# Ledger of designs, part 39: peptides against a protein of PDB entry 3T6J

Target 1, 375 residues: chain A of PDB entry 3T6J
Amino acid sequence: PIVESYIGFIESYRDPFGSRGEFEGFVAVVNKAMSAKFERLVASAEQLLKELPWPPTFEKDKFLTPDFTSLDVLTFAGSGIPAGINIPNYDDLRQTEGFKNVSLGNVLAVAYATQREKLTFLEEDDKDLYILWKGPSFDVQVGLHELLGHGSGKLFVQDEKGAFNFDQETVINPETGEQIQSWYRSGETWDSKFSTIASSYEECRAESVGLYLCLHPQVLEIFGFEGADAEDVIYVNWLNMVRAGLLALEFYTPEAFNWRQAHMQARFVILRVLLEAGEGLVTITPTTGSDGRPDARVRLDRSKIRSVGKPALERFLRRLQVLKSTGDVAGGRALYEGYATVTDAPPECFLTLRDTVLLRKESRKLIVQPNTRLE
Target 2, 372 residues: chain A of PDB entry 3T6J as posed
Amino acid sequence: PIVESYIGFIESYRDPFGSRGEFEGFVAVVNKAMSAKFERLVASAEQLLKELPWPPTFEKDKFLTPDFTSLDVLTFAGSGIPAGINIPNYDDLRQTEGFKNVSLGNVLAVAYREKLTFLEEDDKDLYILWKGPSFDVQVGLHALLGHGSGKLFVQDEKGAFNFDQETVINPETGEQIQSWYRSGETWDSKFSTIASSYEECRAESVGLYLCLHPQVLEIFGFEGADAEDVIYVNWLNMVRAGLLALEFYTPEAFNWRQAHMQARFVILRVLLEAGEGLVTITPTTGSDGRPDARVRLDRSKIRSVGKPALERFLRRLQVLKSTGDVAGGRALYEGYATVTDAPPECFLTLRDTVLLRKESRKLIVQPNTRLE

## One batch from the design tools (peptide; aimed at target 1 I85 H145 R267)

Design b2_p16_8_s4 (made by RFdiffusion4, then SolubleMPNN; from b2_p16_8, 8 letters changed)
Fold by OpenDDE base, seed 5:
Structure b2_p16_8_s4 (fold): chain B 375 residues (1-375), chain A 16 residues (1-16)
Amino acid sequence: as target 1 above (375 residues)
Amino acid sequence: ADTSVVDNTETRPVIR
C-alpha cells in the first residue's frame, strides 16, 4: 500500500488568535479508488474556479495544480481528527511548492454510523435519503471544501517594496463598485489580520463553496452521480449543512459568548444565511419527542435550493471573499459576527433550541486505531 | 497569497 504521513505544527484551531499551530501527526494509507475521483476533480478545478461568484481579479492569477488523495488513517495524534485537510498552512510554502488536499475517508465513515432511530432533527421522510446519501454527499462536500474552497481566492497584497499584486486603477470591488481601498501589507497574513474570526470565517467560506459548486452538474458527474441520484446528493448535502447548523449550537457557550469549534460556528452562520433567505427554504420547528421532551425538526425545501438558496449563498459567499481579499477586518467581522450571534429572539429562539440540541445530543463515538495484518 | 488554515469535520471534541 501507499503510505502517507505528516508531522509538525499544522493546525491553529486551538489558538484563539488562529496563528499558533498545534503539534500533530498522522500515518495513513492511500485509498486508490476514492483518490481517483478527487484526481478528476483536480483536473476540472481550473474550470470550476471560474464558476465561483467573484471576478477573475479576485481569483488567484495562476492556477497551481494540487494533489488530492483519499486516506485511510492508521493513526492520528492531535486534539481532533478532521475529515479533510489542506496543507501546508504556511504562505511561503504554498506559494512556492503549492498545496495538498486529503480526505480522511475512514474518519468520514465513523460519521456515517448513525442509526436511523437515533438520527435527530430530520423529518421522517428525509431520514432514508439522508442515510443513503450522507456518505456520498460528504465526499462531494469535502472535495469541494478543500480543493475549491480553501484553494480559491486571491489576497490583495502590497509587498515590502511597495508593489501591488493587483492593478489599483482597474480592479473594481464588486460590492461597492469602487476601486480597491484596502489590502494586506507586508508581514500581514490572513490569520494575523482577522485573528479571532479567521479560522471560522475561512471554514465558512470553504463550506459555502462546497454547497454552491455542488449544484454544478460537472461536479456530480465527477463523483459518478447523474439524474435523480445527483439531485438527491445535492439535496442531502444541503440538508446536512442546515442540520449541522442546528447541531452547532452544542459548541456555543452562552455565558462566554463564544464558540468552541470553528467549523460548527461556520455551519451555524450558513444556517443563518439560508434562514434569512426566507421563502420557505429552511424551516426549524420545535416539536415534542416521543419521550415527551423537547425536540426539533429541520426542513429544507428541495425545490427552492436553486431558486432561493443559491442566490442567497452566492451573495454571502461573494461578500466573504471580497472582504477577505481586501483585508477589510472591520467589515468582515461585522458581517461574520452578525451571523454568528446567538440569541433567543423569535422566531428561531436559538438559545432555546440549544437546550433542545443538548438534550438530544448523541453519545460520543469512539474512534479506535485500526490494525494492519499481512495475510 | 493563500494564508488559510484548512480543516474539516462534521463533529469533533470541543476545542479548548
Scores: peptide ipSAE 0.026, ipTM 0.631, DockQ to the pose 0.088
OpenDDE base, seeds 1, 2, 3, 4: peptide ipSAE 0.026, 0.030, 0.026, 0.045; ipTM 0.657, 0.665, 0.631, 0.694; seeds 2, 3, 4 fail the geometry check

## One batch from the design tools (peptide; aimed at target 1 V142)

Design b2_p17_1 (made by RFdiffusion4)
Pose (drawn by RFdiffusion4):
Structure b2_p17_1 (pose): chain A 372 residues (1-112, 116-375), chain P 17 residues (1-17)
Amino acid sequence: as target 2 above (372 residues)
Amino acid sequence: STGIAGDVYPTGPFVDP
């Protein structure tokens, strides 16, 4: 459509329980030139789902060209303006017929060297160069194969299923599936507090995972003297964001105040656990004399160590999502999402520095439409 | 579930062009 639109109580992020949605609405026009660069990603999107760490039976049944667009926003009502979105928020529809992927083009043109804190003098160079371009990649993957992948196991009214039970097996356990989503049950209704952050984490992780693929970069025009940087800046940005996320964590209540930031911190911790000097957090000192930190990500070890930690992570997340296993999901997540002062990082002590170097986000003014 | 990619920015006041 020339004009793209949508509205309702949709994103569930701000419900302390995680079910009730917050009202919003938007009207934006579809840009053509930048969209083809996405419809390309849609065309070849079919194959990639099978590159995911879980078998094809643990994935959605068919596939689709649901849609991927680039929208110049006219009116976005509500609390915020996301860079990209995958909707409608009803999973059943995501599997049965389809969904949509939205990359807002003109919001980007808004959001783009001393404020590059927790990086090094190198780094921030590659950051300034490849942040913008890589942003499209991460968003495309986050939206398309982030939430586009995965399958829910639901018990329909009768004792039957939405799938064939005897032929499905859990790679982690080896047994046959003993858990699932029953009638009326949904992602938020079960995982609740964690559902948003958990699902986002999965999407971003698939983001990096497939951001390691030559094809996607060929779609975005990155290869050779190019294919490096963008991938690096992407991962580096992910780990740095995992650091900045401490600001949005409330230690007193042992509670996270956001899904994306928390998820990013989780991915950071998983990478730190992979060890092998791949990632480091150094309690440095800023030129101003105050405290500071430098995030160190060895790029040569990206495929040899980090990727395994990823696909094992995604495999577990997805496995527990399909069977709807909350116990495992939480125990696997809230354990990764835990914040403590234990070394050799001391996140409780690092959070202060994160708050000192903290940033306050900008405001985006919006135009009106007068009737003549 | 809703999937939101990237950062989310706060909305500012509406203005006439």

Design b2_p17_1_s1 (made by RFdiffusion4, then SolubleMPNN; from b2_p17_1, 5 letters changed)
Fold by OpenDDE base, seed 3:
Structure b2_p17_1_s1 (fold): chain B 375 residues (1-375), chain A 17 residues (1-17)
Amino acid sequence: as target 1 above (375 residues)
Amino acid sequence: MTGVAGEVYPVGPVVDP
C-alpha cells in the first residue's frame, strides 16, 4: 500500500530483560524512488547471504524473499524514531515465515543535515568527504543492516517433539571444531535466553554485517557507486561507525555500569573490535580545541580497511553468529560484555574520553511531525 | 531496527538505570 502503518508492542529496547515490547506506532507514505534501490538489494540478497562469514549450516535453510520499502514517516509514537526497521523481531518467525524491511527515508534526511563547523571528532581533511557521503553511505548501511543483518542467520532449535532443525552428527561449530553442544529448546527464544544483552548484541551483529558486506563491489553497484565513489562510500561508512563508537560514550552510565541505548552500545563494541585489530587502523587522539578545552580526533586508515579491518570484523562477526545460533549465553555474554566494558585504562582511557564527548555534545535535534500538501 | 548516531537520538534513555 502507498500508506503504511503499524501499532502495538513492537520493540523491547526499554525492557531490561529485552522481552516486553514498548507500545509504539507510525503512519508513513511510500517513497517509490528510494524503494527501487532496496528492491535491487533484495534481488541480490540470497547471493549476498553466502558472503557472510559463517558456514551455510548456520544460515537459513531457505531464503524467503522479503519486502523492502522506503517510507517517509508522517507520525511516529515511541521512545525513538529508527532509521530502519526489520519485523517481526522473532528469529524463528523470520526464518520460517519471512520478514519485512523498511527504511524511514525522511528520518535519514534529518541525519544528513550536519553543519561542518559542528561536526565533532573528525580530522579537518575528512569533514568535507564525510558530509558529502554520509547520506549515501548510511543508505547502504541501513539496507544491509536490516535486510542482511537482522535477516540473516539460523537458530538451532529442538522442538517440542524433540526434533532438531539441524543435523547433530554433521554440523560442526567453526569456532571449536566440535559438534553442536547447545541449542534453543522449546519455548526458548533469542530474547529469553540472552535477555539483558539481546537487543544490543543483535544490533551489533546487524551493524557488523553492514560494515562487512559494504566492502563487496556488488553492494556498491546496487546503490549506484563505482570506482572512486564506491571507495569513498566505504570509507565514510566505516569512518561514521568508528566515530559513532566514540559518541556512544554519552549513553554509558558509569555509576550504574550500564548502557542506555542498544545501538550506541553496539557501535562502541565495534569500535573496540577495530581498535583491537591494531596496526594503525583506528586511532583516537585526545586534542585541545580552539576554545582551549578538551577535544578528540578519530582517524581511520583507509588503506587498512580491507587488510586489517575486514579480517578482524569477520572473525568477530562469525563469533557473534555462532554463539547466537547455538544459544550459548555464557559465551555470548562473555564476548559481548568484554567489548562493552568501559574503563579508564590506557591507552584509550574511555572514561576520560566520555568526559570529552559530553563536553562536545551538541543539542539533540527536535524531530517535528511533518505534513503533506497537494500541489 | 537501526538508529542514527550523532544527530538523531531516542528521547531519553532506552534502558533505565
Scores: peptide ipSAE 0.025, ipTM 0.690, DockQ to the pose 0.108
OpenDDE base, seeds 1, 2, 4, 5: peptide ipSAE 0.025, 0.029, 0.025, 0.025; ipTM 0.678, 0.620, 0.692, 0.679; seeds 1, 2, 5 fail the geometry check

Design b2_p17_1_s2 (made by RFdiffusion4, then SolubleMPNN; from b2_p17_1 with S1M I4V T11V F14V)
Fold by OpenDDE base, seed 4:
Structure b2_p17_1_s2 (fold): chain B 375 residues (1-375), chain A 17 residues (1-17)
Amino acid sequence: as target 1 above (375 residues)
Amino acid sequence: MTGVAGDVYPVGPVVDP
C-alpha cells in the first residue's frame, strides 16, 4: 500500500492567538479509488478558481497543481481528526511552492452514519433527503473547501527588500475602488496579523467557497451528479451548512464570549450571513419537541439559494478575501466578529437557541484506530 | 515568517462544551 504520514506542530486551533501549532501526526493508507474522484476536481481547479468572486489580482499569480488524495487513517495523534486537510498552512508557501490536499475517507465514512430518529433541527420532509445526500454533498464540500477554499487567494506582501508581490499602481481594491492601501510586511503572516480570528476566519472563507462553487454545474458533474441529483446535492449541502450554523452554538461559551471550535464558529458566521440576506432564504423556528421540551427547525428555501443566497454569499466571500489579501485587520475583525457575535436579540434569540441546541445535543462519536490487513 | 493557520476540516467537535 501507499503510506502517507505527517507529524509536527501543524494546526494552531488550540492556540488562542492562532499562532502556535499543536503537535500532531498521522499514518494513513492511500485509497486509490477515492483519490481518482478528487483528481478530476484538481484537473478543473485552475478554471474553477476563476469563478471565485474576486479579481484575478487577488488570486494566486500562478496556479500550482496540487495533489489531492483520499486517505484511510490508521492512526491519528492529536486533539481531533479532520475530514480534510490542506497543507502547508503557510499562505506564502501555498502561493509560491504549492500545496497538498487530503480527504480522510474513513473519517468521512464514520461521519456519514446518521440515524434518522436522532437527526435534529430539520423538517421531517427534509430528513430522508438529508440522509440520502449528506455523504455525497459533504464529499463535494470537503473537496471544494480544501482545494479551492484553502487553496485559493493571494496575500499582498512587501518583502524585506521593499518589493511588492503585486503592482501597486494597477491593482484595485474591488470593495473601495482604490489602490491597495495595506499589505503584509516582512515577517507578518495571516496568523500573526489576524491573530484570534485567523483560524476561524480562514475556515469561514473555505466553507463559503464550498457553498458558492457547489452551485456551479461543472463541480457537480465532476462528482458525478447531474439533473435532479445535482440539485438535491446542492440543497443538502446548503441545508447542512445552515444546520451546522445552529449546531455551532454548542461550541460558544457565553460567559467567556468565546468560541471553542473554529469551524463551528465559521459555520455560525455563514448562518448569520444567510439569515441577513433575508427574503425567507433561511428560517429558524423554535418549536416544542414530542417530549414537551424546546426544539427548533431550520428551513432553507431551495428556490432562493441562487437568487438570494448566492449573491449574499458572493458579497461576503469577496469581502473576506479582500480583507485577507490586504491585511486589513481592522476591517476583517469588524466584519467577522460582527457576524460571530452571539446575542439574544430577536428575531433569532441565539442565546436562547443555544439552550435548545445543548438540550438536543447528540452524543459525540468516538473514533478508534482501525485494523488493516493484506489478503 | 512565523505562524501557522490550521487547514483542517473536522466533521465533529474538537473541544467539548
Scores: peptide ipSAE 0.031, ipTM 0.617, DockQ to the pose 0.102; fails the geometry check
OpenDDE base, seeds 1, 2, 3, 5: peptide ipSAE 0.029, 0.028, 0.030, 0.027; ipTM 0.612, 0.619, 0.629, 0.613; seeds 1, 2, 3, 5 fail the geometry check

Design b2_p17_1_s3 (made by RFdiffusion4, then SolubleMPNN; from b2_p17_1 with S1M D7E T11V F14V)
Fold by OpenDDE base, seed 1:
Structure b2_p17_1_s3 (fold): chain B 375 residues (1-375), chain A 17 residues (1-17)
Amino acid sequence: as target 1 above (375 residues)
Amino acid sequence: MTGIAGEVYPVGPVVDP
């Protein structure tokens, strides 16, 4: 078997300032069969990057072909186990040296083990479809999230010599129609500049890239989905995201006005964006469960994903990228924190929904080291 | 950065108070 591992100060999710890494490590075995899909995705990455909703001037000047591998994790030491990883975390290194992507395949498999009767917040008519396609759709999402989410976009930088990595005279901000007014100075990084929102903001960007690009037929084809199956994978991927946005409320602490998990905050933000799009795209309805206690249902109109959802996500994703590229912390914070704010304002009443989410919360699962054999 | 957290809670890093 091909064994992969890493160890070190890698992820900064536990740092309130988003800058200091937690010491973590894993040992995993390469899943060759699953890796083949991601290799095909890598082969199409340069083309797919052009489908992202920002000008080429906001994308990396040169595409650096990464490695992408599906891994079956034997052991993972850290505060949590991700579904996927993109390393290194330093944007400068990603832009100049390249990066590696991994999907933690067996971690995903554990995440999919929810029984139908325990599946919360979905309409009954969606449950079977959700169960069927959750795994496959999440593989697509992870691949896009890591490779084209974290692997995309350019930071505008002025180096120590005063030189810019972009043409100040010709590059136009697509949101303002004006020349670029802000950038990263020498020594400034994404994490240092955006600080408390950096991790969650980046996860939100990456998740949004996944949702946006999963609509592209080439992506679905790479993963082996065509026709009705492809549409079902799209639907379930989007449905999973909006459901996750509701579930995310578990990780919000009202008393401290803070989020305890960057990915969940990101998913809530996406939910808010899609709710704001209106037109019946997403609906969250408080209900009463069979036990007489509060419940809720999330409904996504699949017929409106492309017509309503995609344009809303496109605009949002472009804004995320432009603000990131230009180092516009004020604009970025205003945008992101606006969508990340949890109130009890109607019609959603998110704080009330949070109580429902907590009430319906499943017991935490333990991921245990698997037994392996050589054949 | 670490990618997607699944529905296993917690999946991905959680900041405990």
Scores: peptide ipSAE 0.028, ipTM 0.689, DockQ to the pose 0.204
OpenDDE base, seeds 2, 3, 4, 5: peptide ipSAE 0.026, 0.028, 0.029, 0.027; ipTM 0.674, 0.690, 0.702, 0.689; seeds 2, 3, 4, 5 fail the geometry check

Design b2_p17_2 (made by RFdiffusion4)
Pose (drawn by RFdiffusion4):
Structure b2_p17_2 (pose): chain A 372 residues (1-112, 116-375), chain P 17 residues (1-17)
Amino acid sequence: as target 2 above (372 residues)
Amino acid sequence: SFAGIAGGPPFPTAFAP
């Protein structure tokens, strides 16, 4: 459609429980030139789902070209203006018929070297160069194969299923599936507090995982003297964001104040656990003399160490999502999401530095439409 | 039910008078 639109109580992020949605609405026009560079990603999107760490029976039954667009925003009502979105928020529909992927083009043109804190003098160069371009990649993947992948196991009214039980097996355990989503049950209704952050984490992780693929970069025009940088800046940005996320964590209440930032911190911790000197947090000193930190990500070890930690992570996340296993999901997540002062990082002590170097986000003014 | 938002937390917004 020339004009794209949507509204309702949709994103559930701000409900302390995680079920009730916050009202919003938007009207934006579809840009053509930048969209084809996405519809391409849609065309070849079919294959990639099978590259995911879980078997094809653990994935949605068919596939689709649900849609991927680039929208110049006119009116976005509500608390915020996301860079991209995958909706509607009803999973059942995401599997049965489809969903949509939205990359807002003109919001980007808004958001773009001393404020590059927790990086090095190198890095920030590659950051300034490849942040913008890589942003499209990460968003595309996050939206398309982030929430586009995965399958829910639901018990329909009768004792039957939405799938064949005897032929489905859990790679982690080896047994046959003993858990699932029963009638009336949904992602938020079960995982609740964690559902948002958990799902987002999965999406971002698939983002990096498939951001390692030559094809996708060929879609975005990245290869050779190009294919490097973008991938690096992407991962580096992910680990840095995992550091900045401490600001949005409340230690007193042992509570996270956001899904994205918490998920980013989790991915950071998983990478840190992969070890092998791939990632480091150094309690440095800024030129101003105050405290500071430098995030060190060895790029040569990206495929040899980091990727395994990813696909094992995604495999677990997805496995526990399909069967709807809350116990394992939490134990696997809230354990990764835990914040403590234990070395050789001391995140409780780092958080202060993160707050000192903290940033306050900008404001996006919006135009009106007068009736003549 | 969940709405996936890419790009991280959204930007704050305001309407012009």

Design b2_p17_2_s1 (made by RFdiffusion4, then SolubleMPNN; from b2_p17_2, 9 letters changed)
Fold by OpenDDE base, seed 4:
Structure b2_p17_2_s1 (fold): chain B 375 residues (1-375), chain A 17 residues (1-17)
Amino acid sequence: as target 1 above (375 residues)
Amino acid sequence: ALTHIAGGPGLPVVRAP
């Protein structure tokens, strides 16, 4: 088998300032069969990058073909096992040297295992569809999240010699219609500038890329979905995200006004964006469970994903990228923290919903990693 | 990186390499 590994101070999610990496390492075996889909995605990556809602001037100057591999992890040392990884985490290196993506296939397989009777916050009619397509939709989302999420966008930089990596005279900020007014100076990084929001903000951008690009027919085709199946995968991917946004409330600490998990904060932000879009796209309805205690249902109107959801996400995602590229910390923080704020304001009453989420919380999954043998 | 989204309890499942 082909064995891959990495080790080092890699992920900064546990650093409140988003800068210090946690020591992490894995040993994994390449899953050749599952890697084939991601290889096709890589082959289309340069084209798909152009579908993202920002000008080419905000994208990498030169496309560097990344590696993308599906891995079955044998050993993972860290605080949590991800479903996917994009490395290195330095945006400057990503845009100048390239990057590698991995999907941890057996981790995803664990995530796919859902018992219908324990599936919370979905309508009964959606449960079977969700169970059927959760796995495939995760493959799509992880692939897009890593390759085209983390793997997309450009940072505007002025180097130590005063040279810019963009044309100051011709590059226009699509949000303002003006020339670029801010950038990263020598020694400044995404994490150093955006600090406390950097990790979650970037995850939100990557998740948003996944939702946005999964609507593209070519993406679904790459993953082998056509017709009604493709539409179901799209629906379940979006449904999973809005559900995750509700589940995210578990990871919010009201007393400290903070989030304990960057990805879940990101998913809550996306939920807020899609709720703000209105028009009945997303509805969260408090209910009473069979036990007589509070419950909730998330509804996503399939017919409004493209008409309402996509435009809302497009605008939001463009803003995320523009603010990231220009190093506009003030604007980025205002945008992101605005959506990340959890209150008990009607109609959503998120703090009350949080109580429901906590009430319906299941025991933490214990992931047991397998052994392998030669046959 | 992307952490998995919990959908409920289940038995550990691995994909064959």
Scores: peptide ipSAE 0.096, ipTM 0.661, DockQ to the pose 0.110
OpenDDE base, seeds 1, 2, 3, 5: peptide ipSAE 0.055, 0.068, 0.064, 0.049; ipTM 0.681, 0.695, 0.686, 0.663; seeds 1, 2, 5 fail the geometry check

Design b2_p17_2_s2 (made by RFdiffusion4, then SolubleMPNN; from b2_p17_2, 9 letters changed)
Fold by OpenDDE base, seed 2:
Formats: structure tokens, sequence, C-alpha cells
Structure b2_p17_2_s2 (fold): chain B 375 residues (1-375), chain A 17 residues (1-17)
């Protein structure tokens, strides 16, 4: 088998300032069959980047073909194993040298092993569909998240010599209609400028890219889904995200007014965006469980994903990218922290819902490191 | 940059005997 390894101080999620990397390492085997799907996605990446809701001037100048591989992890050393990875984490290198993506296939398989009776916060009518398509939909989401989420967008930079990587006279900010008024100076990075919100903000952008682009027929075709199956995969992907936004409340600490997990904070923000869109797209209803204790149900109106959800997400995602590209920390923080705020205000009453989420918390899933055998 | 499963934080890894 083809073996890949990964080692170093790489991910900074555990640093409150998003700067210092945690030591991580793994050894994995390439899954050739799954890698083939991601290779097809890579082949379409340049075209799909153009479908993102920002002007070409806010995208990388030259497309650099990335690597994308599905891996079955044999050994993992770190605080926890992810489902997907995009490296390097340096935006300048992503823009000038390219990047690599991996999907940890056997990690995804474990995540999909949910018993119907233990599946929380879904309507009964959605449970079977969710169980059936959670795996495939998450494969799509991870692929888009890594390749076209983390792998997209341009940072406007003025180098040490005073030269810009964009035309100051012609590039227009699509949100303001004006010329670009802010950028990254020499030595400034995404993490250094956006600091405490950098990780979660970027995850939110990447997750939003996944939701947005999964609506594109070409994406579903690449993964082998057409017709009703494609629509079900889309529905379950969006449903999974809004459910995750509710589950995210577990990782909020009210007493400290902070989030303990960047990805879950990001998913909560997306939930807030989709709730704000209104028109019955997303509904969270408090209920009573069979045990007589508080419960909740998340509903997503499938018929409104494209008509209501997509436009809302488009506007939000464009704002995320524009603020990131221009290094507008004040604007970015105001936008992101606004959606990340958790209160008990009606109608959602998120702090009350948090109590329900904690009450219904599932047992922690574990990955047992596999072994290999010669046959 | 990472993606985690929708259930929460990264999954803990254990060794089998």
Amino acid sequence: as target 1 above (375 residues)
Amino acid sequence: ALTHIAGGEPLPVVRAP
C-alpha cells in the first residue's frame, strides 16, 4: 500500500491567539478508490473557484493544482483526530506554492456509525434519510471544505518594497463599491491580525463554502450522485450543518462568554445566519422526550435551501471573504462575534437550548487505531 | 486547517492491544 506520514507543530486551534502550533503526527494508508473521487474534484477546482461569491480579484491570481488524497489512518498522535486536513496553514504559501488536502476516510466511517435510537434533535421522518446519506454528504462537505474552502481566496498584500499584489486603481470592494482601503502589510498574517477569531472565522468560511458549492450539480456528479440522490445528499449536508449548529452549544461556556471549539463555533454562526434568513428555512422546536425531560427538534425546509438559504449564505460568505482579503479586523470581528453571541433572547432562547443539548449529550466516540495484516 | 465531524471536537484515539 501507499503510505503517507505527517508530523510537526502544525495546527493552532488550541492556542487562544491562533498562533502557536500543537505537535501532531500520523501514519496512514492511501485509499485509492476514495482518492479517485477527490482527484476528480481537483480537476474541476479551477472552474468551481469561479462559482464562489466574490470577484476574481479576490481569488488567487493563478490556480495551483493541489494534491488531494483519502487516507485510512493507522496511527495518530495528537489531542484528537480530524476528518480532513488542508496544509500549509500559511496563506502566502497557499497562494504562491499551492497546498495539499487529505480526507481521513476511516475517521469519517466512525463518525457515520450512529444508531437511529440515539440520533438526537432530528424529526423522525428525517432520521432514516440522515443515516443513509450522512456519510456521503460529509465526504462532499469535507472535500469542498478543504479544497475550495481553505484553498480559496486571496489576501491583499503590500510587500516590504511597497508593491501591491493587486491593482489599487481598478480593484473594487464589492461590499462598499469603493477602492480597496486596507490590506496586509509585510509581516502581517491572517492569524496575527484576526487573532482570537482567526481559527473559527476561517472554519466558518470553509464550512460555508462547502454548503454553498454542494448545491452545484457538477460537485454532486463528481461524487457519483444524480437526480433524487443528489438532492438527498444536499439536503442531508445542510441538515447536518444546522443540527451541528445546535450541538455546538455544548462547547460554549456562558460564564466566560467564550467558545471552546473553533469548528463548532463556526457551525453555530452558520446556524444563526440561516435562522436570520427566516421564511421557515430552519426551525428549532423545544420538545419533551419520551423520558419526560427537555428535548429539541431541528427542521430544515428542503424546498427553501436554494431560494432562501443559498442567497443568505452567499451574502454572508462574500462578506467573510472581503473582510479577510482586506485585513479588516474591526469589520470582521463585528460581523463574526455578532453571529457568535449566545443569549437567551427569544424566539431561539439559545442558553435554554444549551441546557437541552447538554442533557442529551451523546457518549464520546472513540477511534481504535487499526492494525494491518498480510493476506 | 482541519475539518472535524459534526458531533463535536476531534475524536480521541486509543490503542488496541
Scores: peptide ipSAE 0.211, ipTM 0.813, DockQ to the pose 0.384
OpenDDE base, seeds 1, 3, 4, 5: peptide ipSAE 0.038, 0.051, 0.053, 0.037; ipTM 0.688, 0.699, 0.695, 0.686; seeds 1, 3, 4, 5 fail the geometry check

Design b2_p17_2_s3 (made by RFdiffusion4, then SolubleMPNN; from b2_p17_2, 9 letters changed)
Fold by OpenDDE base, seed 2:
Structure b2_p17_2_s3 (fold): chain B 375 residues (1-375), chain A 17 residues (1-17)
Amino acid sequence: as target 1 above (375 residues)
Amino acid sequence: MLTHIAGGEPLPVVRAP
């Protein structure tokens, strides 16, 4: 088998300022069959990057072909095992040297193993479809999230010699219609500038890229989905995201007005964006469970994903990227924290919903590290 | 940078004996 590994101080999610890496390592075996799908995605990456909702001037100047592999984890050392990884965590290196992507296939398999009777917050009519397509849809989401999410966008930089990596006279900010007024100076990084929101903001951007690009027929074709299956994969991917936005409330601490998990905060933000779009796209309804205690249901209108959801996400995603590219921390913080606020204001009453989420909390899943044997 | 499953935090790892 082909073996991959990494080790070091890599991910900074546990650092409040997003700067200090946590020690992590793994050993994994390549899943050749699943890797083939990601290789096809890589082959289309340059073209798919052009489908993202920002001008080419806000995208990387030169496409660097990345690696993408599906891995079955044999051993993992760290605080927790992810579903996907994009490295390195340095934007400058991503722009100039390239990057690698991995999907941890056996982690995804564990995540998909949900019993129908334990599946919370979905309509009964959606449960079977969700169970059927959660795995495939999440494969799509992880692939897009890593490759075209974390792997996309350009930071505007002025180097130590005063040279810009963009034409100051011709590049226009699509949000303002004006020339670029801010950028990263020498020594400034994404994490150093955006600090406390950097990790969650970037995860939100990457998740949004996944949702946005999964609507593209070429993406679904790459993963082997056509016709009704492709539409179901899209629906379940979006449904999973809005459900995750509700589940995210578990990771909010009202007393401290803070989030404890960057990805879940990001998913809540996306939920807020899609709720703001209105027109019946997303509905969260408080209910009473069979036990007589509070429950909730999330409904996504599949017929409105393209007509309502996509435009809303497009505008939001473009704004995220523009603010990131220009190093506009004030604008970025205002935007992101605005959507990340949790109050009990109607109609959503998110703090009340949080109580419901906590009440319906599932047992924490865990992955048992496998052994290899000769057959 | 990472992707986590939609159910919450990264999964804890347990070693089977």
Scores: peptide ipSAE 0.175, ipTM 0.788, DockQ to the pose 0.405
OpenDDE base, seeds 1, 3, 4, 5: peptide ipSAE 0.048, 0.032, 0.056, 0.046; ipTM 0.690, 0.686, 0.688, 0.685

